Peptides against a protein of PDB entry 5Z08. Designs and how they scored, part 187

Target 1, 168 residues: chain A of PDB entry 5Z08
Amino acid sequence: RQKDEWAKKTSSLMKQLDWFIGEHLGAMLAAEELGGPVVGELMEIDPDDLSAGFNAHGKLKKATSQPDLDRRQRRIDDIWGPQDEQGQAHKRKRGADEALAASAEMRDLIEQLMNKLVEAGGDNSATYVEIPRESAAARFLVRSKVAMFHPNDARRLRLVDFGRDLDD
Target 2, 222 residues: chain B of PDB entry 5Z08
Amino acid sequence: GLPRLIDAIEEASKIPAKRRQTPIKPTIEKLTTHLYTHGASPDSLLRLADLLTLRNHLDQASLAAITRNLYPSSTVSDEVVLRFIGALGHGQLKPTLALQALFLRWLVMVYHLLENPGVLGQVYGVLFDLLDTAAIRPQLCHLLALVTRRKHVRPFRIQAILTLSRQTGGDPNLTGLLRVFKNYYPEIIVGDATKGRASAFKHPDPQWRQHLDEIQQRRSEA

## One batch from the design tools (peptide; made by RFdiffusion4, then SolubleMPNN)

Design b2_p20_3_s1 (from b2_p20_3, 11 letters changed)
Fold by OpenDDE base, seed 4:
Structure b2_p20_3_s1 (fold): chain B 168 residues (1-168), chain C 222 residues (1-222), chain A 20 residues (1-20)
Amino acid sequence: as target 1 above (168 residues)
Amino acid sequence: as target 2 above (222 residues)
Amino acid sequence: EWAKKLKTLEEIFLRLLHPP
């Protein structure tokens, strides 16, 4: 009975986390990957804002603001892409695809981190997940104090031990 | 006195309206007049809570009239609070959602008179799980805004409000509740869910409040 | 084990909601 209740609660919380990642965090992570603001500095990035791109300062490109150089290259790609309704649709689709990719990466990282923690049986050396790249997802987990990089290898990420904080 | 009026209504509540020998409306009017003038003692308040929350043969208009005049002359006990909380939700034995909304409104208006405000914090989960019920959501959010403490602001509840806010197209009451949550955790990433129109959770009835204050002042002078 | 998993997941979620 108690085990079943815990399982149900865990499943419920996981679904909520999946929603949070997919519907909220993914777009922000995608924005960071695309050279936008660091996750947490901007409260919200609309997937539509991902299509507009970001300036060198990570601010949303308003149509009227002067072309910073990095704005020029994206504008060139945006200019040579049909500026028509189809080009905007392609940009929106790309932004959505990036948000989905970032969401999937974050979800996978969390799952791997949790699984490694369970498998390690208390061996901290066995708790590291190998990451293919320093992604926005990985960086965000570290900034949020969910995970830690290995001190000597930025390709190795482990879950922070919450045990001390959970018993208080 | 008030106890005799309650006795008469309790007896009438056991009998279907069509089978009553005497109309109950005059007795309800006497009760509501008495409540308006003097308020309800703790004992009377408990009896009235039972009449309002338990399935009986009283009509909805009478129940609503009693609820609208349910001025406490003193404090509100945990038992009274729990009667009203227990009456919330869906079910054949539950009061109508319209009446439940009046109960929640009443709890908001008498919150400062609770003997133990912490009792609502203990049933916070029960209240929170009813947020999907649109008919009671405005008053429920207001009550939750009063009751919410840091311990109640859990990730799953934040997420539940966000989800429900999206599903409702940004209900201003949910936005208001989320702002209350954000007061305890300013750094919560909640996106635009807090930027929308939010309820200010103003007192539902200033005239009712003023009249309650007058009734309560008489107690302090006695 | 399930309690630990749930607590861990809750803590992860809290920290994701409250970046420093």
Scores: peptide ipSAE 0.420, ipTM 0.544, DockQ to the pose 0.303
Fold by OpenDDE base, seed 1:
Structure b2_p20_3_s1 (fold): chain B 168 residues (1-168), chain C 222 residues (1-222), chain A 20 residues (1-20)
Amino acid sequence: as target 1 above (168 residues)
Amino acid sequence: as target 2 above (222 residues)
Amino acid sequence: EWAKKLKTLEEIFLRLLHPP
């Protein structure tokens, strides 16, 4: 009975976390990956805003400003095609796809971090997840003090031990 | 005195309006006049809370009139608060949603007179779960804005407000409540849900407040 | 174990909601 209640609560919380990642965090992470602002500087980025792209200062482009085409901005513009109605639809779709990809990466990373924590049984050396790249998701987890990099290997990430903070 | 008026109304409340020997309206008018002039003692408040929250044969206009004149002469007990909280939500035995909105408004207006404001914090979950009820949401959000403490600002409640805000097209009362949550956690990512018009949760009735203050002052001088 | 998992998830979620 008690275990079932905890399982239900955990499942409910996971669904809420999935929603938060998918509906809010994913677009912001995608913006950071695309050279936009760091997550936390903007309250929310709409996938449609992702479609406008960001200037070199991480600010949302206004439709009329030809950005100084740095390589990253060219990649954004190459993604974004001509400003016709079809081009705008393709831009919106790509912004949505990037947000979905970022959401999936964050979700998977959290799941892996949680699984490693459970599997390690208290061995801190066994709690590290190998990450293929330093993603916006990984950086955000570290900034949020959810995770930390291995001191000697930035490809290894682990959950922060919350034990001290949870007993207060 | 007030106890005798309550006695008469309690007895009348047991009988359907069509079967009463005497009209109740004159007695209700005497009660509301007395409440307006002198307020209600803690004991009288409890009895009136029962009349307002329990199913009886009193008409909605009478119940609303009593609620609008329910000036505490002193403090409001936990028991009185819990009677009103217990009357909230959907159910055949519960008061109408219109009357529930008046109860919530009353709780907002007398919040500073609660013997134990913490009692509302203990039933925070019950109140929060009623946010989907549109008819009481404005007053409920205002009450929650007063009651909310850091311990109540949980991830699931943040998410619930965000979801409900989207579903309602950005209800200003929900936006206001979410801003209260953000005061405890300034860095909370709330997206566009906090963008837009929020309720300021101003006092619902300044005249009622002034009159309450006058009643409260008279008791401190006696 | 389930309580620990739930608390951990709560803490993760809180920290994600409150980036520094």
Scores: peptide ipSAE 0.419, ipTM 0.544, DockQ to the pose 0.297
Fold by OpenDDE base, seed 2:
Structure b2_p20_3_s1 (fold): chain B 168 residues (1-168), chain C 222 residues (1-222), chain A 20 residues (1-20)
Amino acid sequence: as target 1 above (168 residues)
Amino acid sequence: as target 2 above (222 residues)
Amino acid sequence: EWAKKLKTLEEIFLRLLHPP
């Protein structure tokens, strides 16, 4: 009985988290990936705003020139092509697709981090998830103090131990 | 005195209107006049809370009239508060949603007279779960705006307000409540749900407040 | 184990709602 109640509460919370990621956080993460503002600086980015392109006042922190970021940035420049009506519809669709991709990445990363924590049985060395790249999702988890990079390997991410804060 | 008027109304409330030997309306008018002039003592307030919240044969107009004149002459006990909270929501034995809205409005107006304001914080979850009830939402959001503390601002409640705000097309009362949440956590990501028009949660009835203050002042002089 | 999982999820969600 108690286990079933905990399972229901966990499921309910997961649904709420999935909604939050899908409806709010995904678009903001996609904007950050696309060279937009860092998540938390702007309260909301409408997926439609992703299509409008970030004007110069969105401090494009030039994320360091890793060549793969340049390819996504070039795709943004292709989105900045002439403002024909067909171009705007393609931009909106692309913004929505990037928001979906960012949402899926964040959700998957949280799930992997949680699973590794459970599997490790208290061994901190076994709690690391290998990430293919430093995504906006990964950076956001670190900034929010949900996760930590391995000190010697930025491709390894682990969940922060909340144990001290959860007992209060 | 007030106790005798309450006795007569309690007795009449047990009998269907068609079977009453005497019209209750004159007694209700005497009660409301007395309440307007002197307010209700803690004991009388509890008895009136029972009359208002329990299913009986009193008509809705009489119940509304009593509620509109429910001036406390002293403090409001936890028991009185809990009677009104228990009367909220959907159910065959519960008061009408219109009357529930008046109860919530009353709680807002007497909030400063509660013996223990913390009692509302203890039932915060019960109040919050009623936000989907459109008929009481304006007054409920106002009450929650007064009651909300940092401990109540939880992720699931933030998410619930965001979801409900979307479903309602951005109800200004929900936007107002979300702004209250943001005051405790300025860095909270709540999106554009806070950019819309929000209720300012002003006092619902300034004249009622003034009259309450006059009743309360008489107690301090006695 | 389920209680720990729920608390962990709650904390994750709180921190995601409150970026620094």
Scores: peptide ipSAE 0.413, ipTM 0.529, DockQ to the pose 0.296
Fold by OpenDDE base, seed 5:
Structure b2_p20_3_s1 (fold): chain B 168 residues (1-168), chain C 222 residues (1-222), chain A 20 residues (1-20)
Amino acid sequence: as target 1 above (168 residues)
Amino acid sequence: as target 2 above (222 residues)
Amino acid sequence: EWAKKLKTLEEIFLRLLHPP
C-alpha cells in the first residue's frame, strides 16, 4: 500500500518532469545547442525563433546570406534557410525536431544518472554516466547543480549527492 | 434577533419557493440589514455558511445578498472556512460558480479575521487544484496569493501555473500568483510569464472593508 | 528506495526550475 502510493507519486512527478522538459526546457536547450543564448538568459524561446537562428552573440540572426561552413553554423543556417512559406514551415519543423531531440537527451541523461546512482549501491566511482558530448543538456544539469563532471574527464557525469548536501 | 431570522430562513430553505406560504424576500432583507448593521457572530456565521453552501431551495439572488452582507462581528472559525472551501468546485450538490466566486471573495476580505489562517494552508491543494476553473480563478488566485508559503511552492505547482498560464494566454491572476511563488524562489525560470500584466491583488471592495472595520471596532469597545 | 527516488526526482526538478 505505502509502496504503491510512493510509486504513484513518483510516476506523477516523472510525468510532470517529462512535461517540463518537453514543453518548456527542450526549446531552450535546443536554442543553446544551436548557438542561441544559454538556458536561463532567454526566458522563453519559441520553437519558431529557433528557426530564425542566433548570431554569435546569441541574438536572433537576421537572414545574412553568407553560409559559414561550420557544421553547427550549417545546422543553424539550414534551420535559417530562405523565409519563403515553405522555408518557414521547414524551419518550424526543424525547430520542433531540435526541441524534441534536446528534450529526449535531457530525459535520457536524467534517467541514466538516476539509474547509475541506484546501481552503484553507494560506490561514488560507479555513479558516472558516460556522455557522448558536452551537450546543452549536460551543461544545464551541471549549472543547475544536478550533476557534476568527473574532475579528470568531462565525458563522465554523475548525479550530485543530494543526501549529503541535505545532511550538511 | 439574528438567530430567529436564520431560523425562519432555514425553514423556508427546505420548501420550494412556489410552496411557501409567505415570501422569504422580506426576511432575507431583514437578515441582510441586520448583518450590515451588526455583523454575524461565529455561531451565526456557521449557520449562514450552511445555508449558503448546502443545497436548498433559496434563490441565487438571496444567497448572493447574504454573502455580500456576511460581515463577521468577531472572528471566523475553521469550521466556517471549511464549509466554504467544501462548497468549491464542480458538482451537482455544489453552489453555482458565481456564488463560489463570492465565497472566495469573502474569504479574501475576511482573511485577517480567521481564527487560524493556517487552515487555508492545510487545504492549499484543494484550492490550487481549482485553478483550471475560469469562473473562480481571479478570486482563487487572490486567496492563494495570501495563503501561499514556501512549503506550498512545489515544482509540480510551479509547472501547473506555467502550463495554465500558457493555456490561458497569460491570465494576469496566474501571473500574479506566479510572482508570489517567485518571491520564495527568485531563480525560478518562469519565462516571460512574469513579465506580463499581473494582478496586484488589491482589496476587492474598499467600502466593504471600511464597513467591516466599523463593525469590528464596535466589538472591541463592548 | 521509492522514497529516495522520489526525493531525488523532486530535488532534480527543483534544481532544473532554479538554474543559476
Scores: peptide ipSAE 0.411, ipTM 0.511, DockQ to the pose 0.282

Design b2_p20_3_s2 (from b2_p20_3, 11 letters changed)
Fold by OpenDDE base, seed 3:
Structure b2_p20_3_s2 (fold): chain B 168 residues (1-168), chain C 222 residues (1-222), chain A 20 residues (1-20)
Amino acid sequence: as target 1 above (168 residues)
Amino acid sequence: as target 2 above (222 residues)
Amino acid sequence: EWAKKLKTLEEIYLRLLYPP
């Protein structure tokens, strides 16, 4: 009985997480990959700083070039805008494909991070997931304090231990 | 019926207003009239929550009109609640703060119809961290006043409210929320900054409540 | 184990919804 209730709650939460990733977060991540605004930092970062990108540690780089704010807004508009012309249709299709790819990557990363945490049995060295690239998804997980990079290897990502933070 | 109206609005929401072949306003008016008369089923509520919370080409007046007429005919699922919670805060893809305030007001008014009111307790931290956003603070404090349990009343949150109360010159909604905290922990010293008038968190719209009760009563008789 | 998994998922979801 109690196990079934926990399973139902977990399933419900997973569905909500999947929806949030697929319907909301994926498009924002795709916009970031395409040189759009950084997810979650839009209000705290100077628009000029948004162009700088992130270093291997997920930190904002110093802006070296003036971001073409108009180009960025157009890219966001291309992802969310109507399909007018064939060229806009291709851009929108590309934006939709990028949003789907970003959603899939985020889902896969979360799943791998959770699985590695369970498999490691308390061995912190075994909790790292190898990432093929520093994606918007990986950076967002780090910015959100969901994950952290290995101190010496930015290709290795692990889940943050919430156990200490959840008891506070 | 309601599903067909939602279908038409969903399709129109994908297209900028200037490029629509037909004006959407008459369909919005039909939708709001239907919602006022019959309310929304759980399935319709979910679809409407998506229209309200996801970025689309619907105008703010239409979104506000739908939200003001969003009477549940039955219960409100966790999924619907979490759509509205996910729409809160700052971001280019999030609804306007004015619309977010309407969502929070709606959640207050339908709180008794939630299938699982505990879902709001699970997202308590998220809601609490938005208290610095002045535009949504009144409705947010009201919702938090309903949701708050002993487990949520932590020393850091007490201090955060006290600090924010000082910074705002004693916002009566923050003082009201702190009184709710004090109900769980009477030892909480309400500093001088909180000596002001506290909000009583009265129902935001008595007429809306009465109309909701009428819609809900029809379901119980069916 | 299920409780830990659920709490972890809850925390992930909340942090993704509202990055600190």
Scores: peptide ipSAE 0.492, ipTM 0.448, DockQ to the pose 0.470
Fold by OpenDDE base, seed 1:
Structure b2_p20_3_s2 (fold): chain B 168 residues (1-168), chain C 222 residues (1-222), chain A 20 residues (1-20)
Amino acid sequence: as target 1 above (168 residues)
Amino acid sequence: as target 2 above (222 residues)
Amino acid sequence: EWAKKLKTLEEIYLRLLYPP
């Protein structure tokens, strides 16, 4: 009975997490990968910096001159205006595909991190997951204090052991 | 037990304070102590949501005290969520804006316990239309930051936030919400007028979070 | 073991929702 309740609660929470990753976080992570804003970072985004957009490095472009209110409306209209249904569909599809890819990467990474923690049996050296790249997902897990990089190898990521902090 | 305390408060809520034979404050204190120690079951949460959201003769201090101790021992149903959402906005039958701000804060703090997080996304428009209400805007922006999905980021809403941001002199919470929108559409130009620091939408009450976690853990052991 | 897993997932979810 108790095990079944735990299993049910775990399943419910996993569904919530999967929903959050798929419906919210994946799109944000994809935006970060595309040079958009960093997920969860307190960017003091100076509005001037926001108006300048992000460079290819995710850094705010140098504030070009105050884009006139009319330029803002045009850009909103360019983003949302009747672009050719095909071009918008392609951008939407690409954006959706990138969000799905980022969601899958985040989900897989969390699963691997949890599995390694269980398999390690308390050996911290065995808890590291090897990551193919420093993705937005990996960076976000570190910023969120969910995971930490190996001090000497940024390709190795481990889950933070919350058990000690939760039992205190 | 908790049901009996709720029964007593429900009965007292039907009677004006001046006509009550017994002070309700001791019963409220027992309720809040019980909630703090054990949390509220889904059934109790629904009953308490009705007490908090429906017009009755309970005083604002009592309602606020219940809300501050409204720890779920389990999940939060869609019905409970919808009671609190339905209580938002202006109207003679609605709770005070101060109490509405507490409800929004509560929804933020229990967001991870919702049986269906998507329920808030279904009422996104209702929440969004309340952004002009300054008294609830901080908590409302925080909740919207959690709830916002790509499907909600629409041109008219972008423009509405930009307009409201200009009108408010760059409210940090609106800037924070615009940042969430920009995460879905990086090309959104957040206006220069918002030279203010965007809100980070940090957890509103770390101590409340910790205590909630303790309550949730005890149920898992029972 | 299930309790630990659940607590871990809860903490992950909360930290993802509210990055410090």
Scores: peptide ipSAE 0.506, ipTM 0.575, DockQ to the pose 0.303
Fold by OpenDDE base, seed 5:
Order: C-alpha cells, then structure tokens, then sequence
Structure b2_p20_3_s2 (fold): chain B 168 residues (1-168), chain C 222 residues (1-222), chain A 20 residues (1-20)
C-alpha cells in the first residue's frame, strides 16, 4: 500500500516534470542551442519568438532591425531559412521541432542520471552518465545544481548528491 | 543570542514608537545580522512569524527587513506556514499587502524546507481565492504553481482562472498557473490568453537562495 | 527506494523551476 502510494506520487510528479520540460523549458533550451539567450534570461520564449531570431545581445530581433549578420543570427537564419511567409511557417515548425528535441534530450538526460544513481548503489564513480555533447540541457542541469560534470571529463555528468535529507 | 533579540523586539512591539525608551532600529539590525549569519531555528521562526503577522507597533520597514532575512537554519513547521497563510488577504488586522507579498515570496523560497509541503495543499482553496488581489498575485501564482496537484485542478478553478485571466488582460502569472493546470488536463484550452507571455516562475532571489544553501549546509555539517 | 526516487525527482523539479 505505501509503496503504491509512493509509486503514484512519483508517477504524478514525473508527469508534472515532463510537462514542465515539454511546455516551458524545451523552447528556452532550444533558444539557447540556437544561440539565443541563456535559459533564465528570458522569462518565456514562444516558438514564434524562436522564428524571429535573436540579436547579438540575445534579445528578440525586432522586425524592423537589419538582419544582424552576427554568426549566431546567421546560424539561426541558416537553420530557419528566409523570413518570408513560407519561411515563417517553416520557422515555426522548426522551432517546435527544436523545442521538442531539446525537451526529449532533457528528459532522457534526467532519466539516465536518476537510473545511474540507483544502479551505482552508493558508488559515486559509477553515477556518471556519458553525454554525446555539451548541450543546453546539460549546461542547464549544471547551472541549476542538478548535475555536475566530472572534474576531468566534461563528457561525464552525474546527479548532485542532494544530501542525507533525501534518505529520511 | 537570537532568542534574546526576539524578546527585546517582542517587548518593543507592544509599545508605540513614540513611547519607546530606546530606538528599536539597532535591535532590528542586530536581529537581521544574526539571521543573515546563522538563520533561524524552528522555534525562532515561529516567534518571528508571530511578530510579522500579528498586529503590533513595529514599523513596516522593520517587518520587511526581518522578512528579507528570514533564513531558516533548519526546517519550516506547519505552524509557521499557517501563520503566514492566516495573515493573507484583506482586513484591518492583517499585514499590508506589500508585506503579504514578501511572505508569499518567502514561502516560495523556502518551499523545499517545509516539514510538510502538504500543508499548503490543504489550504489551497484559501490561496486560490486570493488570486483577485492584484498586489499579491505574482507571488501567489508562483506559490500555487509549486503547490498545485491534480486534486486541486477542478473545473470551477479552471474557469475561475480563465475568467480572471481575461479580466486582467492576460496576466503572465495567471497564464503561468494555467500552464501548470494544463499539465494535469491537457485538454484545457487556454485560448488566446496563452499567446501572451507566461511567467516561468523563476527563483525570486538567486542570491538569497545561495545564502540559504550556505546556512543549510552548516547544519548538515554539525 | 521509492521515497528516495520521489524526493530526488522533487528536488530536480524544484531546481529546474528555479534556475539561478
């Protein structure tokens, strides 16, 4: 009975987290990957805002501003294509796809980090997850103090020990 | 120690400022310095919650200063939480709305230290019914975003928040709370109100968070 | 184990909700 209650609570919380990642965090992570602001600088990024691109200062590009030929904007423009009406629909779709990809990456990374923690049985050396790249998701987990990089290997990430208060 | 400082402030709080033999400001500064350095024990938190929430002769600046330095050194009891919740809303005996906003902000920042986070879920209705109070709405929405579970997401509350969102011209905090509701009921059509900027409910004060973590770490080492 | 998992998830969620 208690185990079932814990399982239900865990499932409920996971659904909340999945939603938060998918609906809130994913777009912000995608913006960071695209050379936009670091997650946390903008309160919210709509996929439509992703389509507008960002200036060199990570601010939303105003429609009237000359295309900032900054490398970041070029990369966004290269990813999103021309700002025509067809380009806007493609940009929105790509923005949604990038947000979805970033959400999936974050979710998978959290799951791997948690699984490794359980599997390690208290061995900190076994708690590291190998990451294919330093993604916005990985960086955000580190900034949020959820995860830490291995001191000697930035491809290895582990969950932060949240202390004994979790064992009580 | 902290208890003696609280004693002095409690006694001073009973007396109008003009009738005090000694200015309270130096004692408040000592208290806030102590709180900043060491935090407050559960017992001290309860006493401070009473000072902050009950009508007394302390000035608003002093109350705000105490609230801004109200670092728990340990956990936050249900009693402390309920004192702050009881202080919310309109009434002659209640703290100012500005101070209530600080209390809600504090509850957000210490949410992870609550002995029983479920206590906020039990008073969810009380919190939700205060959403019409514009002065506390930002912090209230943030707290509700943390507290909300599926059991709280009821049709009448969905309608209430949608109605309030329309009436407020799409308050970003209400939109943020509606997103939290949508987690439990994806079928919620937030409508054009979601085209608006929603609040991400970021930590209200990263520096305060960092300092709280430092105070809490000292406890784990002791 | 389930309690630990839940607490861990809760802490992760809170830290992600409140990025620095």
Amino acid sequence: as target 1 above (168 residues)
Amino acid sequence: as target 2 above (222 residues)
Amino acid sequence: EWAKKLKTLEEIYLRLLYPP
Scores: peptide ipSAE 0.511, ipTM 0.571, DockQ to the pose 0.343; fails the geometry check
Fold by OpenDDE base, seed 4:
Formats: sequence, structure tokens, C-alpha cells
Structure b2_p20_3_s2 (fold): chain B 168 residues (1-168), chain C 222 residues (1-222), chain A 20 residues (1-20)
Amino acid sequence: as target 1 above (168 residues)
Amino acid sequence: as target 2 above (222 residues)
Amino acid sequence: EWAKKLKTLEEIYLRLLYPP
């Protein structure tokens, strides 16, 4: 009975987390991957905004504030680029795909980190997940103090031990 | 120590400012400095919660200063939480709405330190019924966003938020709360109420959080 | 074990919601 209640609560919380990752965090992570702001600086990114791209400073390219050079480039892109509808559709699709990919990566990393923690049975050396690349998701987990890199290997990520804080 | 400072403030709180023999401000400053440096134990938190929530002769600036420095050194008990929740709403015996907003902000910032986060879920209805109070709505929506579980997302509450959102012209905090509700029930037709800007419910004070973490780390090392 | 898992998930979620 009690185990079943804990399982239900865990499942419910996982659904909440999955939603948060998919609906909010994924777009922000995708923005970071695309050279946008670091997650936490911009809390609301519409996937459609990802299609606009980011400047070298990680700011959204706004149509109105583009320097004359960017206006000229945009005119060139308007003249020679794919038709506005197809180009915008392709950009929107790309933004959505990047957000989805980032969401999936974050979800997978969290799952792996949790699974390794359980499997390790208290052995901290066995808690590391191998990551294929340093992603926005991995960086965000570290910045959020959810995970930490192995001191000698940036390809190894582990969950921060919350146990000391949770058992007190 | 902190208990002696609280004792002095408790005694001073019983006396109107004009009748106090000694100015309380220096003692409040000592208290807030101590809280900033060391945080408050569970026992001290309870006493401070009473000072903050019960009608007394302390000035609003002092109460606000205490609240802004109310760093828990440990956990936050259900009793402390309930003191702050009981202080919410309208009434002559209630703290000012400005102070209530600070209490709600505090609860948001210490949510992870609650001994039993479920206590807020038990008083969910009380919190939810205060959403019409504009002055506390931003912080209240943020707290509700943290507290909301599937069991709280009821049709009548969905409708209540939708109605209130329309009445407020699409308050972004209500839109944010509706988004949280939609997480549990994706089929919620939010209509025009959620086409607007939604609050992301960011941490209210990153510096306060960082300082809290430092205080909490000292506890884990002890 | 389930309690620990739930608490861990809660902590992860909170830290992601409120990145430092």
C-alpha cells in the first residue's frame, strides 16, 4: 500500500517534470544550443522565436533592430532565399525539432542519472553517466546543481547527492 | 544570542512605539544581522512567525526587514507554515497585504526546506480562494504553481481561474497557473486567457537563494 | 527506496525550476 502510493506520487511527479522539460525547458535549452542566451537568463522562449536565430551576443534577432547591414542581408535573403512561407515554415520546424531534441536529451540524462544512482547502491564511483557530448542539457544540470562532472573527465556526469540534505 | 534578541523584540512588540522607553530599531538591526549571518533555528522561526503574523505594535518596516532576512538554518515546520498561511487575507487582525506578499514570497523561497510540503497541499483551498486579492496574487500564483498536484486541479478551480483571468484582463500570473493546471489536464481549453504572456515563476530572489544555500551548507557540515 | 526516489525527483524538479 505505502509503496504503491509512493510509486503513484513518483509517477505523477515524473509526468510533471516531463511536461516542464518538454513545454518550457526544451525551448530554452534549444536556444542555448543555437547560440542564444544561457538557460536562466531568458525564461520564456517561444519555439517560434528560435526560428529567428540569435546574434553573436545571444540576443534574438529582432527584425526592427537589425543594423543596415543586416537589413541588406535580409533583403538579399528575401530576394534569393526560399519563399518567405517555406523559409519561415522550415525555420519554425527547425526550432521545434531542436526544442524536442533538447527535451529528449534532458529527459534521458535525468533518467540515466537517476538509474545510475540507484544501481550504484551507494558506490559513488559507479554513479557516473557517460555523456556523448557537452550539451546545453548537461550544462544546465550542472548549473542547476543537479549534476556534477567527474573532476578528471568531462564526459562523465553524476547526480549530486541530495541524501545528506534529504535525510536530515 | 538570537533567543535573547527575540525576547527583547517580543516584549517591545507589546508596547506602542510612542510608549517604548528604548528604540527597537537597533535590536531589529541586530536581529536581522544575526539572521543574515546564521539563519533561524526551527524554534526561532516559530517565534519569529508569531511576531510577524500576530497583531502587535511593531512597525511595518521592521516586520518587512525581519521577513527579508528570515533564513532558515534548518527545516521549516508545519506550524511555521500554518502561521504564515493563517495570516493571509483581509481582516483587521491580518498583516498588511504588502507583508502578506512577503510571506508568500518567503514560502516560495523556502519551499524546499519544508518538513512536510504536503501541508501546503492541505491548505490549497485556502490559498486558492485568495487569488482574487490582487496585491498578493503574483506570489500566491507562484506558490500555487509549486504546490499544485493533480488532486487540486478540479473543474471548479479551472473555471475560477479562467473567470478571474478574464476579469483581470489576463493576469500573467493566472495564465502561468493555468499552464501548470494544463500540465495535469492537457485538454483544458484555456482559450484567450492563455494566449497572453504567462509568468514563468522564476525564483524571486537569486541572491537570497544563494545566501540561503550558504547558511544551509553550514548546517550540513556541522 | 521509493521515498528516496521521490525526494530525489522533487529536488531535481525544484532545482530545474529554480536554477541558481
Scores: peptide ipSAE 0.511, ipTM 0.574, DockQ to the pose 0.334; fails the geometry check

